Peptides against a protein of PDB entry 4Y8H. Designs and how they scored, part 29

Target 1, 196 residues: chain A of PDB entry 4Y8H
Amino acid sequence: TSIMAVTFKDGVILGADSRTTTGAYIANRVTDKLTRVHDKIWCCRSGSAADTQAIADIVQYHLELYTSQYGTPSTETAASVFKELCYENKDNLTAGIIVAGYDDKNKGEVYTIPLGGSVHKLPYAIAGSGSTFIYGYCDKNFRENMSKEETVDFIKHSLSQAIKWDGSSGGVIRMVVLTAAGVERLIFYPDEYEQL

## One batch from the design tools (peptide; made by RFdiffusion4, then SolubleMPNN)

Design b2_p13_6_s1 (from b2_p13_6, 10 letters changed)
Fold by OpenDDE base, seed 1:
Structure b2_p13_6_s1 (fold): chain B 196 residues (1-196), chain A 13 residues (1-13)
Amino acid sequence: as target 1 above (196 residues)
Amino acid sequence: IEEIREKTRRTKS
C-alpha cells in the first residue's frame, strides 16, 4: 500500500494506490483505500483490510451520532476517535490510518495514526509499505499552500514513485479532494502515471 | 516502521 494526504491552499487531498495483496498474491487490483467517515472527513487505510474497514465503520457511526447531537465534528475529533480505537485494540489489529478533513475554521488538516494508536498532526503524511521509497522525494517537493493542481501533481508523482518500487502497491491512483467547494474524486491510470 | 510494513504485506491489505 501507498497512501498519503496533503494539505494545500484550499483544503486537503488524500491519495492511494489500489492494490490489495495477500503475500505475493494480488487479491484486488482496484481497491478503494480512501474511505469516507464524514462529509468532508476521510481516511486512507493501510494494513489489514478487514481491520481498517471495521475501524472506519465504527468511526463513521460515532461521527454520525456526534453530528446528530452536537453538529459537524472537527477533523481532530475524528482523529481522536480513530486513535482511541487503534490504541485500545493495538494488540489485536493491524491498522495504519491517515485521517484528513476540511472545515472552514481549521481548513485542511492531516492526522497520521500508525500501529500503536499514536496521533501525529502533520502538514502532509505518507504511509504504507510504499511510503519508504518516497520520504526523500516528498520532503524535497512538498510545499505549503500549493494550488490544487500542484498538489494533485505532487501526489501523483509521489505515489507513482512508490508504486514503481513497492510490489505491494499498484493499480490506479485514487484521490479525494476536500475543500469548501465540496468533495471531488479523481482517478489516474497506469498509462499516465507510469510515464512520470 | 519496517515491522509495520511487513505485517501489512503479509495480511490481506
Scores: peptide ipSAE 0.132, ipTM 0.709, DockQ to the pose 0.176
Fold by OpenDDE base, seed 5:
Structure b2_p13_6_s1 (fold): chain B 196 residues (1-196), chain A 13 residues (1-13)
Amino acid sequence: as target 1 above (196 residues)
Amino acid sequence: IEEIREKTRRTKS
């Protein structure tokens, strides 16, 4: 898996490859690893597909309850719910989660929750087996307050490089853009990103 | 949730 989330001028963009494997076998070439937990709070999932899907469902339920009682939760609140689940169950879970969201007060925010359940708020985050290959590239090329187009290109190039070297990553590149204007899904196919 | 776990227990991402 190769996943990332990047804050930018107008909000935040999540990105992911789409390959799911079991050992060396490609079980699914078009997996959606970008998961909605609230209208403008989403997550990137890595690790056990079963574990991360279960966690995301629980978080979604908690945030629905929260909304009915207190109004729209912040991205930080969502990250806290993820943290509680991941940390308290760390001995039984294989889950790496990036939480990203947008609201008018805090704008775009990114929280990464690696194995063990620690929480780190960052301007951008990368995770998954493919991320090990692109730390240098991302550090060199990330800039704060990029445009939407610049951020899409940054994510596309980053994930393309990760996919190039990581056998557990591949397929299409999916993105979710979260801004004041709403939610937008993007998809890029190998014939486009492999030549970057 | 349990159904999800059973469905995808053998897969990694």
Scores: peptide ipSAE 0.167, ipTM 0.740, DockQ to the pose 0.056; fails the geometry check
Fold by OpenDDE base, seed 3:
Structure b2_p13_6_s1 (fold): chain B 196 residues (1-196), chain A 13 residues (1-13)
Amino acid sequence: as target 1 above (196 residues)
Amino acid sequence: IEEIREKTRRTKS
């Protein structure tokens, strides 16, 4: 898996590859690893597909309950719910999750929750087995307050490189853009990103 | 979580 989330001038963009494996077998070529937990709070999932799907479902439930009682939760609140689940169940979970969201007060925010259930707020985050190949590229090329187009290109180039070297990553590149204007889903196919 | 796991595909990403 190769996943990332990047804050930019107008919000945040999540990105992911789409390969799911069972051992050496590619079980799913077009998996959706970008999961909605609230209108403008999403997550990137790595590790066990079963575990992360279960966690995301529970978080979505809690955020719906929260909304009915208190109004729209912050991205930080969502990250806290993920953290509690991942930390308290760390012995039985294989989950690496990036939480990203947008609201008018805090703008775009990114929280990474690696194995073990710690939480780290960052301007951008990368995770998954493919992320090890792109730390250098991302550090060199990330800039704060990029435009939407610049950020899409940054994510596309980053994940393209991760997929190139990580056998556990592949398929299409999916993105979710979260801004004041709403939610936008993007998809890029190998014929495009492999040529970058 | 354990109950939900039984209904989901056990694969790695």
Scores: peptide ipSAE 0.164, ipTM 0.729, DockQ to the pose 0.086; fails the geometry check
Fold by OpenDDE base, seed 2:
Structure b2_p13_6_s1 (fold): chain B 196 residues (1-196), chain A 13 residues (1-13)
Amino acid sequence: as target 1 above (196 residues)
Amino acid sequence: IEEIREKTRRTKS
């Protein structure tokens, strides 16, 4: 898996490859690793597909209950719910989660929750087996307050490199853009990103 | 949780 989330001028963009594997076998070529937990709060999932799906479902439920009582939750609140689940169940879960969201007060935010259940707020985050290959590239090329187009290109190039080197990553590149204007889903196919 | 685990067991992303 190769996943990332990047804050930019107008919000945040999540990105992911779409390959799911069982050992050396490719089980699914078009997996959606970008999961909605609230209107403008999403997550990137890595690790056990079963574990991360379960966690995301629980978080979505909690955020729905939260909304009914207190109004729209912040991205930080969502990250806290993820943290609690990942930390309390760390001995039985294999999950690496990136939480990203947008609201008018805090704008785009990114929280990474690696194995173990710690939480780190960052301007951008990368995770998954493919992330190992792109730490240097991302550090060199990331800039704060990029445009939407610059951010899309940054994510596309980053994930393209990760996929190139990581046999556990591949398929299509999916993105979710979260801004004041709403939610937008993007998809890029191998014929395009392999040429970068 | 257990139902989801069983359905997607052994798969990784």
Scores: peptide ipSAE 0.168, ipTM 0.733, DockQ to the pose 0.057; fails the geometry check

Design b2_p13_6_s2 (from b2_p13_6, 10 letters changed)
Fold by OpenDDE base, seed 4:
Structure b2_p13_6_s2 (fold): chain B 196 residues (1-196), chain A 13 residues (1-13)
Amino acid sequence: as target 1 above (196 residues)
Amino acid sequence: IEEIRELTRLTKS
């Protein structure tokens, strides 16, 4: 898996490859690793598909309850719910999750939650087995307050490089764009990104 | 949730 989320001028973009493996075999070539937990709060999932899907479902439920009582939750609140669940279940959980969201007050925000159940707020985050291959590239090429187009290109190039080297990553590149204007889903196919 | 866990327990990303 190769996943990332990047804050930019107008919000945040999540990106992911789509390969799921079972042992040495590709189980699913078009997995959706970008999961909605609230209107403009989404997550990237890596690790156990079963575990991360269950966690995301629970978070979505909690945020629905939160909304009914207090209104729209912040991205930080969502990250806190993820953190609590991951920390409480860390002995039996294999999960790496990036939480990203947009609201008018805080704009785009990214929180990464690694295996230990800690939470870290960052301007951008990468995770999954493919991320090890692109730390250098991302560090050199990330910039604050990029345009939407620049950010899409950054994510596309980054994930393309990760897929190139990581056998556990591949398929299509999915993105979710979160801004004041709404939610937009993007998809890019191998014929395009392999040529980068 | 249990059904989801069972259906995807053997998959990794």
Scores: peptide ipSAE 0.068, ipTM 0.676, DockQ to the pose 0.056; fails the geometry check
Fold by OpenDDE base, seed 5:
Formats: C-alpha cells, sequence, structure tokens
Structure b2_p13_6_s2 (fold): chain B 196 residues (1-196), chain A 13 residues (1-13)
C-alpha cells in the first residue's frame, strides 16, 4: 500500500493506490483505501483491510453521534477517536491510518496514526509499505499552500514512484479533494501515471 | 459488514 494526504491552499487531498494482496497473490486490483468518516473528514487506510475497515466504521458511528449532539466535529476530534482505538488495540492491530479533513475554521488538516497508536499533526503525511521509497522525493518536492493542480501532480508523481518500487502497491491512483466547495473524487490509471 | 470483514481478514494493503 501507498497512501498520503497533503494540505494545500484550499484544503486537503488524500491519495492512495488500489492494490490489495495476500502473500504473493494480488487479491484485488482496485481496492478503495480512501474511506469517509464524515462529510469532509476522510482517512487513508493501510495494513489489515478488515481491521482498518472496522476501525473506520466505529469512528464513523461516533462522529455521527457527535454531530447529532454537538454539531460538526473537527478533524482533530476525528483523529482523537482513531488514536484511542488504535492505541488501545495496538497489540492485536495491524493498522496505519492517515486522517484528513477540511473545515472553515481550521482549513485542511492532516493527522498520521502509525502502528502503536500515536498521533502526529503534519502539513502532509505518507504511509504504507510504498512510503519508504518516497520520503526523499516528498521532502524535496512538497511545498506549503500549493494550488489544487500542483497538489494533484505532487501526489500523482509521489504515488507513481512508490508503485514502481513497492510490489504491494499498484492499480489505479485514487484521490479525494476536500475544500469549501465540497468533495471531489479523482482516479488515474496506470497508462497515465507510469509514464511520469 | 461482518461478512465483508471476514472475506478481507487475510488481505493487506
Amino acid sequence: as target 1 above (196 residues)
Amino acid sequence: IEEIRELTRLTKS
């Protein structure tokens, strides 16, 4: 898996490859690793597909309950719920999660929750088995307050490089754009990103 | 949901 989330001028963009494996077998070529937990709060999931889906479902329920009682939760609140679940179950959980969201007060925010259940707020985050290959590239090319187009290109190039080197990554590149204007889904196919 | 979770238990991303 190769996943990332990047804050930019108008909000935040999440990106992911779509390959799911079991051992040496490619179980699914087009898995959706970008998961909605609230209208403009999403997450990237790596690790056990079943474990991370269960966590996301629980978070979604908690945020729904929160909304009914207190109004729209912040991205930080969502990250805190993820953190508690991941930390309390760390001994029996294979999960690496990036939480990203947009609201008018805080704009785009990214929180990474690696194995162990710690939480880190960052301007951008990368995770998954493919991320190890692109730390240098991302550090060199990331800039704060990029345009939407610049950010899409940055994510596309980054994930393309990760896929080239990580046998557990591949398929399509999916993105979710979160801004004041709403939610937008993007998809890019191998014939396009392999040529970058 | 539980059935889907069981199907994906051994898969990794």
Scores: peptide ipSAE 0.066, ipTM 0.659, DockQ to the pose 0.058; fails the geometry check
Fold by OpenDDE base, seed 1:
Structure b2_p13_6_s2 (fold): chain B 196 residues (1-196), chain A 13 residues (1-13)
Amino acid sequence: as target 1 above (196 residues)
Amino acid sequence: IEEIRELTRLTKS
């Protein structure tokens, strides 16, 4: 898996590959690792698909209850719920989660929750087995307050590099763009990103 | 969580 989320001038973009494996086999080439937990709060999931799906479902439900009682939750609130679940289950959980969201007050925010259930707020985050191959590239090429197009290109190039090196990553590159204007879903196929 | 784990435990990303 290769996942990342990047804050930019107008909000935040989440990106992910789509390969899922079972042991040494590719189980699914088009798995959606970008999961909605609220209108403009999403997460990237790595590790156990079952575990992270369950966590995301619980968070989504919690945020729905929150919304009905208190209004729209902040991205920080969502990250806190994820953190609590991951921390409390850390001994029996294989999960790497990046939480990203947009609201008018805080703009785009990214929180990474690695194994162990700690939480870290960052301008951008990468995770998954493929991320090990692109720390250098991302550090070199990330800039704050990029345009949407620059950020899409940054993520596309980053994940393309991760996929080239990580056998557990591949398929399509999916992105979700969260801004004041709304939610936009993007998809890029191998013939589009392999030549980068 | 446990029920979902049993169904798709071997699937990883």
Scores: peptide ipSAE 0.054, ipTM 0.655, DockQ to the pose 0.074; fails the geometry check
Fold by OpenDDE base, seed 3:
Structure b2_p13_6_s2 (fold): chain B 196 residues (1-196), chain A 13 residues (1-13)
Amino acid sequence: as target 1 above (196 residues)
Amino acid sequence: IEEIRELTRLTKS
């Protein structure tokens, strides 16, 4: 898995590959690792597909309850719920989650929750088995307050490199763009990103 | 989430 989320001028973009593996086998080429937990709060999931799906479902439920009582939750609140679940279950959980969201007050925000259930707020985050191959690239090429187009390109190039070297990553590159204007879903196919 | 441990073992991303 290769996942990332990047804050930019107008909000935040989440990106992910789509390969799921079972042992040495590719079980699914088109897994959606970008999961909605609220209108403009999404997450990237790595590790156990089943466990992270369950966690995301629980978070979504909690945020729905929160919304009914208090209005739209912040991205930080969502990250806190994820953190609590991941931390309390860390001994029996394989999960790496990036939480990203947009709201008018805080703009785009990214929170990474690695194994163990700690939480870190960052301008951008990368995770998954493929991320190890692109730390240097991302550090060199990330800039704050990029345009949407620049950010899409940054994510596309980053994940392309991760996929190139990580056998557990592949398939399509999916992105979700979260801004004041709404939610936009993007997809890029191997014939396009492999040429980068 | 103990109920889904078998699926956890079988499916990774």
Scores: peptide ipSAE 0.054, ipTM 0.668, DockQ to the pose 0.076; fails the geometry check

Design b2_p13_6_s3 (from b2_p13_6, 8 letters changed)
Fold by OpenDDE base, seed 2:
Structure b2_p13_6_s3 (fold): chain B 196 residues (1-196), chain A 13 residues (1-13)
Amino acid sequence: as target 1 above (196 residues)
Amino acid sequence: VDAIRRLTALTKS
């Protein structure tokens, strides 16, 4: 898996590959690793698909309940719920989760929750087995307050490089763009990104 | 911060 989320001028973009593996075999080529937990709060999931899906479902439920009582939750609040669930279940949970969201007050925010259940707020985050191969590239090429187009290109190039080297990553590149204007889903195919 | 604490309590319930 290769996943990332990047804050930019107008909000935040999440990106992910779509390959799911079981041992040495590709089990699913078109997995959607970008998951909605609130209107403009989403997450990237790596590790156990079943476990992370369950966590995301629980978070979505709690955020819906929160909304009915207190109004729209912040991205930080969502990250806190993820953190609590991951930390309390750390002994039986294989999960790497990136939480990203947009609101008018805080704009785009990214929180990474690695194995163990710690939480880190960052301008951008990468995770999954493919992330090991692109730390250098991302550090060199990331800039704060990029445009939407620049950010899409940055994510596309980053994940393309990760996929080249990580056998557990591949398929299509999916993105979710979160801004004041709303939510936008993007998809890029191998014939396009392999040439980068 | 207060909202986080309230939601954390809700999560544990």
Scores: peptide ipSAE 0.022, ipTM 0.636, DockQ to the pose 0.016
Fold by OpenDDE base, seed 3:
Structure b2_p13_6_s3 (fold): chain B 196 residues (1-196), chain A 13 residues (1-13)
Amino acid sequence: as target 1 above (196 residues)
Amino acid sequence: VDAIRRLTALTKS
């Protein structure tokens, strides 16, 4: 798996590959690892697909209850719910989750929750087995307050490089763009990114 | 917080 989320001028973009493996087998070539937990709060999931999906479902339920009582939750609130679930289940849980969201007050925000259930707020985050190959590239090429187009290109190039080296990553590159204007889903196919 | 703990307990079972 290769996943990332990047804050930019107008909000935040989440990105992920789509390959799912089990042992030496490719179980699914088109897995959607970008999961909605609220209108403009999403997450990237790595690790156990079943476990992380269960966590995301619980978070979504909690945020729905929160909304009915208090209004739209912040991205930080969502990250806190993820953190609590991951931390309290860390002995039995394989989960790497990036939480990203947009609201008018805080703009785009990214929180990474690695194994163990700690939480870290960052301008951008990368995770998954493929991320080990692109730390250097991302550090050199990330800039704050990029345009939408620049950010899409940054994510596309980053994940393309991760996929080249990580056998557990591949398929399509999916993105979700969160801004004041709304939610936009993007998809890029191997013929589009392998040449980069 | 209490609601989160109850939900967390369910994930451990």
Scores: peptide ipSAE 0.019, ipTM 0.619, DockQ to the pose 0.020
Fold by OpenDDE base, seed 4:
Structure b2_p13_6_s3 (fold): chain B 196 residues (1-196), chain A 13 residues (1-13)
Amino acid sequence: as target 1 above (196 residues)
Amino acid sequence: VDAIRRLTALTKS
């Protein structure tokens, strides 16, 4: 898996590959690792698909309940719920999760929750088995307050590089763009990103 | 569900 989320001028973009493996077998080439937990709060999931899906479902329910009582939750609140669930279930959980969201007050925010259940707020985050191959690239190429197009290109290039080196990553590149304008889903196929 | 309800109040921010 290769996942990332990047804050930019107008919000935040999440990105992920789509390969799921079981041992040496590619079990699913088109997995959707970008998961909605609220209108403009999403997450990237790595690790056990079943476990992370269950966590995301619980968070989604929690945030719905929160909304009914207090209004739209912040991205930080969502990250806190993820953190609590991941920490309390760490002994039976394999999960690396990136939480990203947009609201008018805080704009785009990214929180990474690695295995163990800690939480870290960052301008951008990468995770998954493929992330190890792109730390250098991302560090050199990330810039604050990029345009949407620049950020899409940054994520596309980053994940393309991760996929090239990580056998557990591949398939399509999915993105979710969160801004004041709404939510936009993007998809890029190997014929395009392999040429980068 | 009960735990979620309790967490909802505590995670207000």
Scores: peptide ipSAE 0.022, ipTM 0.643, DockQ to the pose 0.016
Fold by OpenDDE base, seed 5:
Structure b2_p13_6_s3 (fold): chain B 196 residues (1-196), chain A 13 residues (1-13)
Amino acid sequence: as target 1 above (196 residues)
Amino acid sequence: VDAIRRLTALTKS
């Protein structure tokens, strides 16, 4: 898996590959690792697909309850819910989760929750088995307050490199763009990104 | 917080 989320001028973009492996076999080529937990709060999931899906479902439910009582939750609140679930279950949970969201007050925000259940707020985050191959590239090429197009290109190039080196990553590149204007889903196919 | 703890228990294997 290769996942990332990047804050930019107008909000935040989440990105992920789509390969799921079981041992040495490709089990699914088009897995959706980008999961909605609220209108403009999403997460990237790595590790156990079943476990992280369950976590995301619980978070979604909690945020729905929160909304009914207090209004729209912040991205930080969502990250806190993820954190508690991941930390309390860290001995039995294989999960690397990136939480990203947009609201008018805080704009785009990214929180990474690695194994162990700690929380780190960052301008951008990468995770998954493929991320180890692109730390250098991302560090050299990330800039704050990029345009939407620049950010899409940054994510596309980053994940393309991760896929190139990580046998557990591949398929399509999916993105979710969160801004004041709404939610937009993007998809890029191997014929395009393999040539980058 | 109370609801989170209850839900956390449900995620344990």
Scores: peptide ipSAE 0.021, ipTM 0.628, DockQ to the pose 0.021

Design b2_p13_6_s4 (from b2_p13_6, 9 letters changed)
Fold by OpenDDE base, seed 5:
Structure b2_p13_6_s4 (fold): chain B 196 residues (1-196), chain A 13 residues (1-13)
Amino acid sequence: as target 1 above (196 residues)
Amino acid sequence: IEEIREKTAKTKS
């Protein structure tokens, strides 16, 4: 898996490859690793597909309950719920999650939750087995307050490189754009990103 | 979590 989330001028963009593996076999070529937990709060999932799907479902339900009582939750609140679940179950859990969201007060925010259940707020985050190959590239090329187009290109190039070197990553590149204007889903196919 | 894990226990992302 190769996943990332990047804050930019107008909000935040999540990105992911789409390959799911079972041992040495490709089980699914078009997996959706970008999961909605609230209107403008999403997550990237790596590790056990079943574990991370269960966690995301619990978080989504919690945030729905929160909304009915208190109004729209912040991205930090969502990250806190993820953190609690990941930390308390760390001995029986294989999950690496990036939480990203947008609201008018805080704008785009990114929280990474690696194995162990710690939480780190960052301007951008990368995770998954493919991320090990692109730390240098991302550090060199990331800039704060990029445009939407610059950020899409940054994510596309980053994930393309991760896919190139990580056998557990591949398929299509999916993105979710979160801004004041709403939610937008993007998809890029191998014929496009492999040439980068 | 345990109940959901059973359906796709071997899959990794």
Scores: peptide ipSAE 0.127, ipTM 0.658, DockQ to the pose 0.057; fails the geometry check
Fold by OpenDDE base, seed 3:
Structure b2_p13_6_s4 (fold): chain B 196 residues (1-196), chain A 13 residues (1-13)
Amino acid sequence: as target 1 above (196 residues)
Amino acid sequence: IEEIREKTAKTKS
């Protein structure tokens, strides 16, 4: 898996490859690893597909309940719920999750939750087995307050490189753009990103 | 917080 989330001028963009594996077997070529937990709060999932799906479902439920009582939750609140679940179940859980969201007060925010259930707020985050190949690239090329187009290109290039070297990553590149204007889903196919 | 399902690590990302 190769996943990332990047804050930019107008919000945040999440990105992911789409390969799911069982051992050396490619079980699914077009998996959606970008999961909605609230209107403008999403997550990237890595590790056990079953575990992370279960966690995301629980978080979504909690955020719905929260909304009914207190209004729209912050991205930080969502990250906290993820953290608690991951931390409390760390001994039986294989999950790496990036939480990203947009709201008018805080704008775009990114929280990474690696194995063990720690939480780290960052301008951008990368995770998954493919991320090991692109730390250097991302550090060199990330800039704060990029445009939407610049950010899409940054993510596309980053994930393309990760997929190139990580056998556990592949398929399509999916993105979700979260801004004041709403939610936008993007998809890029190998014939495009392999040429980068 | 609610319990998660038991791990069935058949697939991974």
Scores: peptide ipSAE 0.128, ipTM 0.675, DockQ to the pose 0.067; fails the geometry check
Fold by OpenDDE base, seed 1:
Structure b2_p13_6_s4 (fold): chain B 196 residues (1-196), chain A 13 residues (1-13)
Amino acid sequence: as target 1 above (196 residues)
Amino acid sequence: IEEIREKTAKTKS
């Protein structure tokens, strides 16, 4: 898996590859690793598909209940729910999750939750087995307050490199753009990103 | 979580 989330001028963009493996087999070529837990709060999932799906489902439920009682939760609140679940179950979970969201007060925010259930707020985050190959590239090329187009390009190039070197990553590159204007899903195919 | 893990094939990415 190669996943990332990047804050930018107008909000935040999540990105992911789409390959899921079972041992040496490619189980799914077009997995959606970008999961909605609230209207403008999403997560990137790595590790066990079953574990992370379960966690995301629980978080989504909690945030729906929260909304009915208190109004729209912040991204930080969502990250805290993820953190509690991942930390309390850390001995039985294989989960790496990036939480990203947008609201008018806080704008785009990114929280990374690695194995163990710690939580870290960052201007951008990368995770998954493919992330090891792109730390240098991302550090060199990330800039704060990029445009949407610059950020899409940054994520596309980053994930393309991760996919190139990580056998557990591949398929399509999916993105979700979260801004004041709404939610936008993007998809990029190998014929495009392999040439970068 | 445990129930889902038991019911589904283990996959990773």
Scores: peptide ipSAE 0.124, ipTM 0.649, DockQ to the pose 0.106; fails the geometry check
Fold by OpenDDE base, seed 2:
Structure b2_p13_6_s4 (fold): chain B 196 residues (1-196), chain A 13 residues (1-13)
Amino acid sequence: as target 1 above (196 residues)
Amino acid sequence: IEEIREKTAKTKS
């Protein structure tokens, strides 16, 4: 898996490859690793597909209850719920989660939650087996307050590089853009990103 | 979690 989320001028963009594997076997070529937990709060999932799907379902339910009682939750609140689930069950779960969201007050935010269940707020985050190959590239090319187009290109190039080297990554590149204007889903195919 | 894990065992991203 190769996943990332990047804050930019107008919000945040999540990105992911779409390959799911069982050992050396490709179980699914078009997996959706970008998961909605609230209207403008989404997550990138890595690790056990079953574990991360269950966690995301619980978070979504929790945030629905939260909304009914207190109004729209912040991205930080969502990250806290993820953190609690991952930390309390860290001995039984294999889950790497990036939480990203947008609201008018805080704008785009990114929180990364690695296997241990810690939480880290960052301008951008990368995770998954493919991320090990692109730490250097991302560090050199990331800039704060990029445009939407610049951010899409940054994510596309980053994930393309990760996929080139990581056998557990591949398929299509999916993105979700979260801004004041709403939610937008993007998809890029191998014929496009392999030539970058 | 356990039920979901059993149904989709060994699949990873």
Scores: peptide ipSAE 0.127, ipTM 0.654, DockQ to the pose 0.092; fails the geometry check

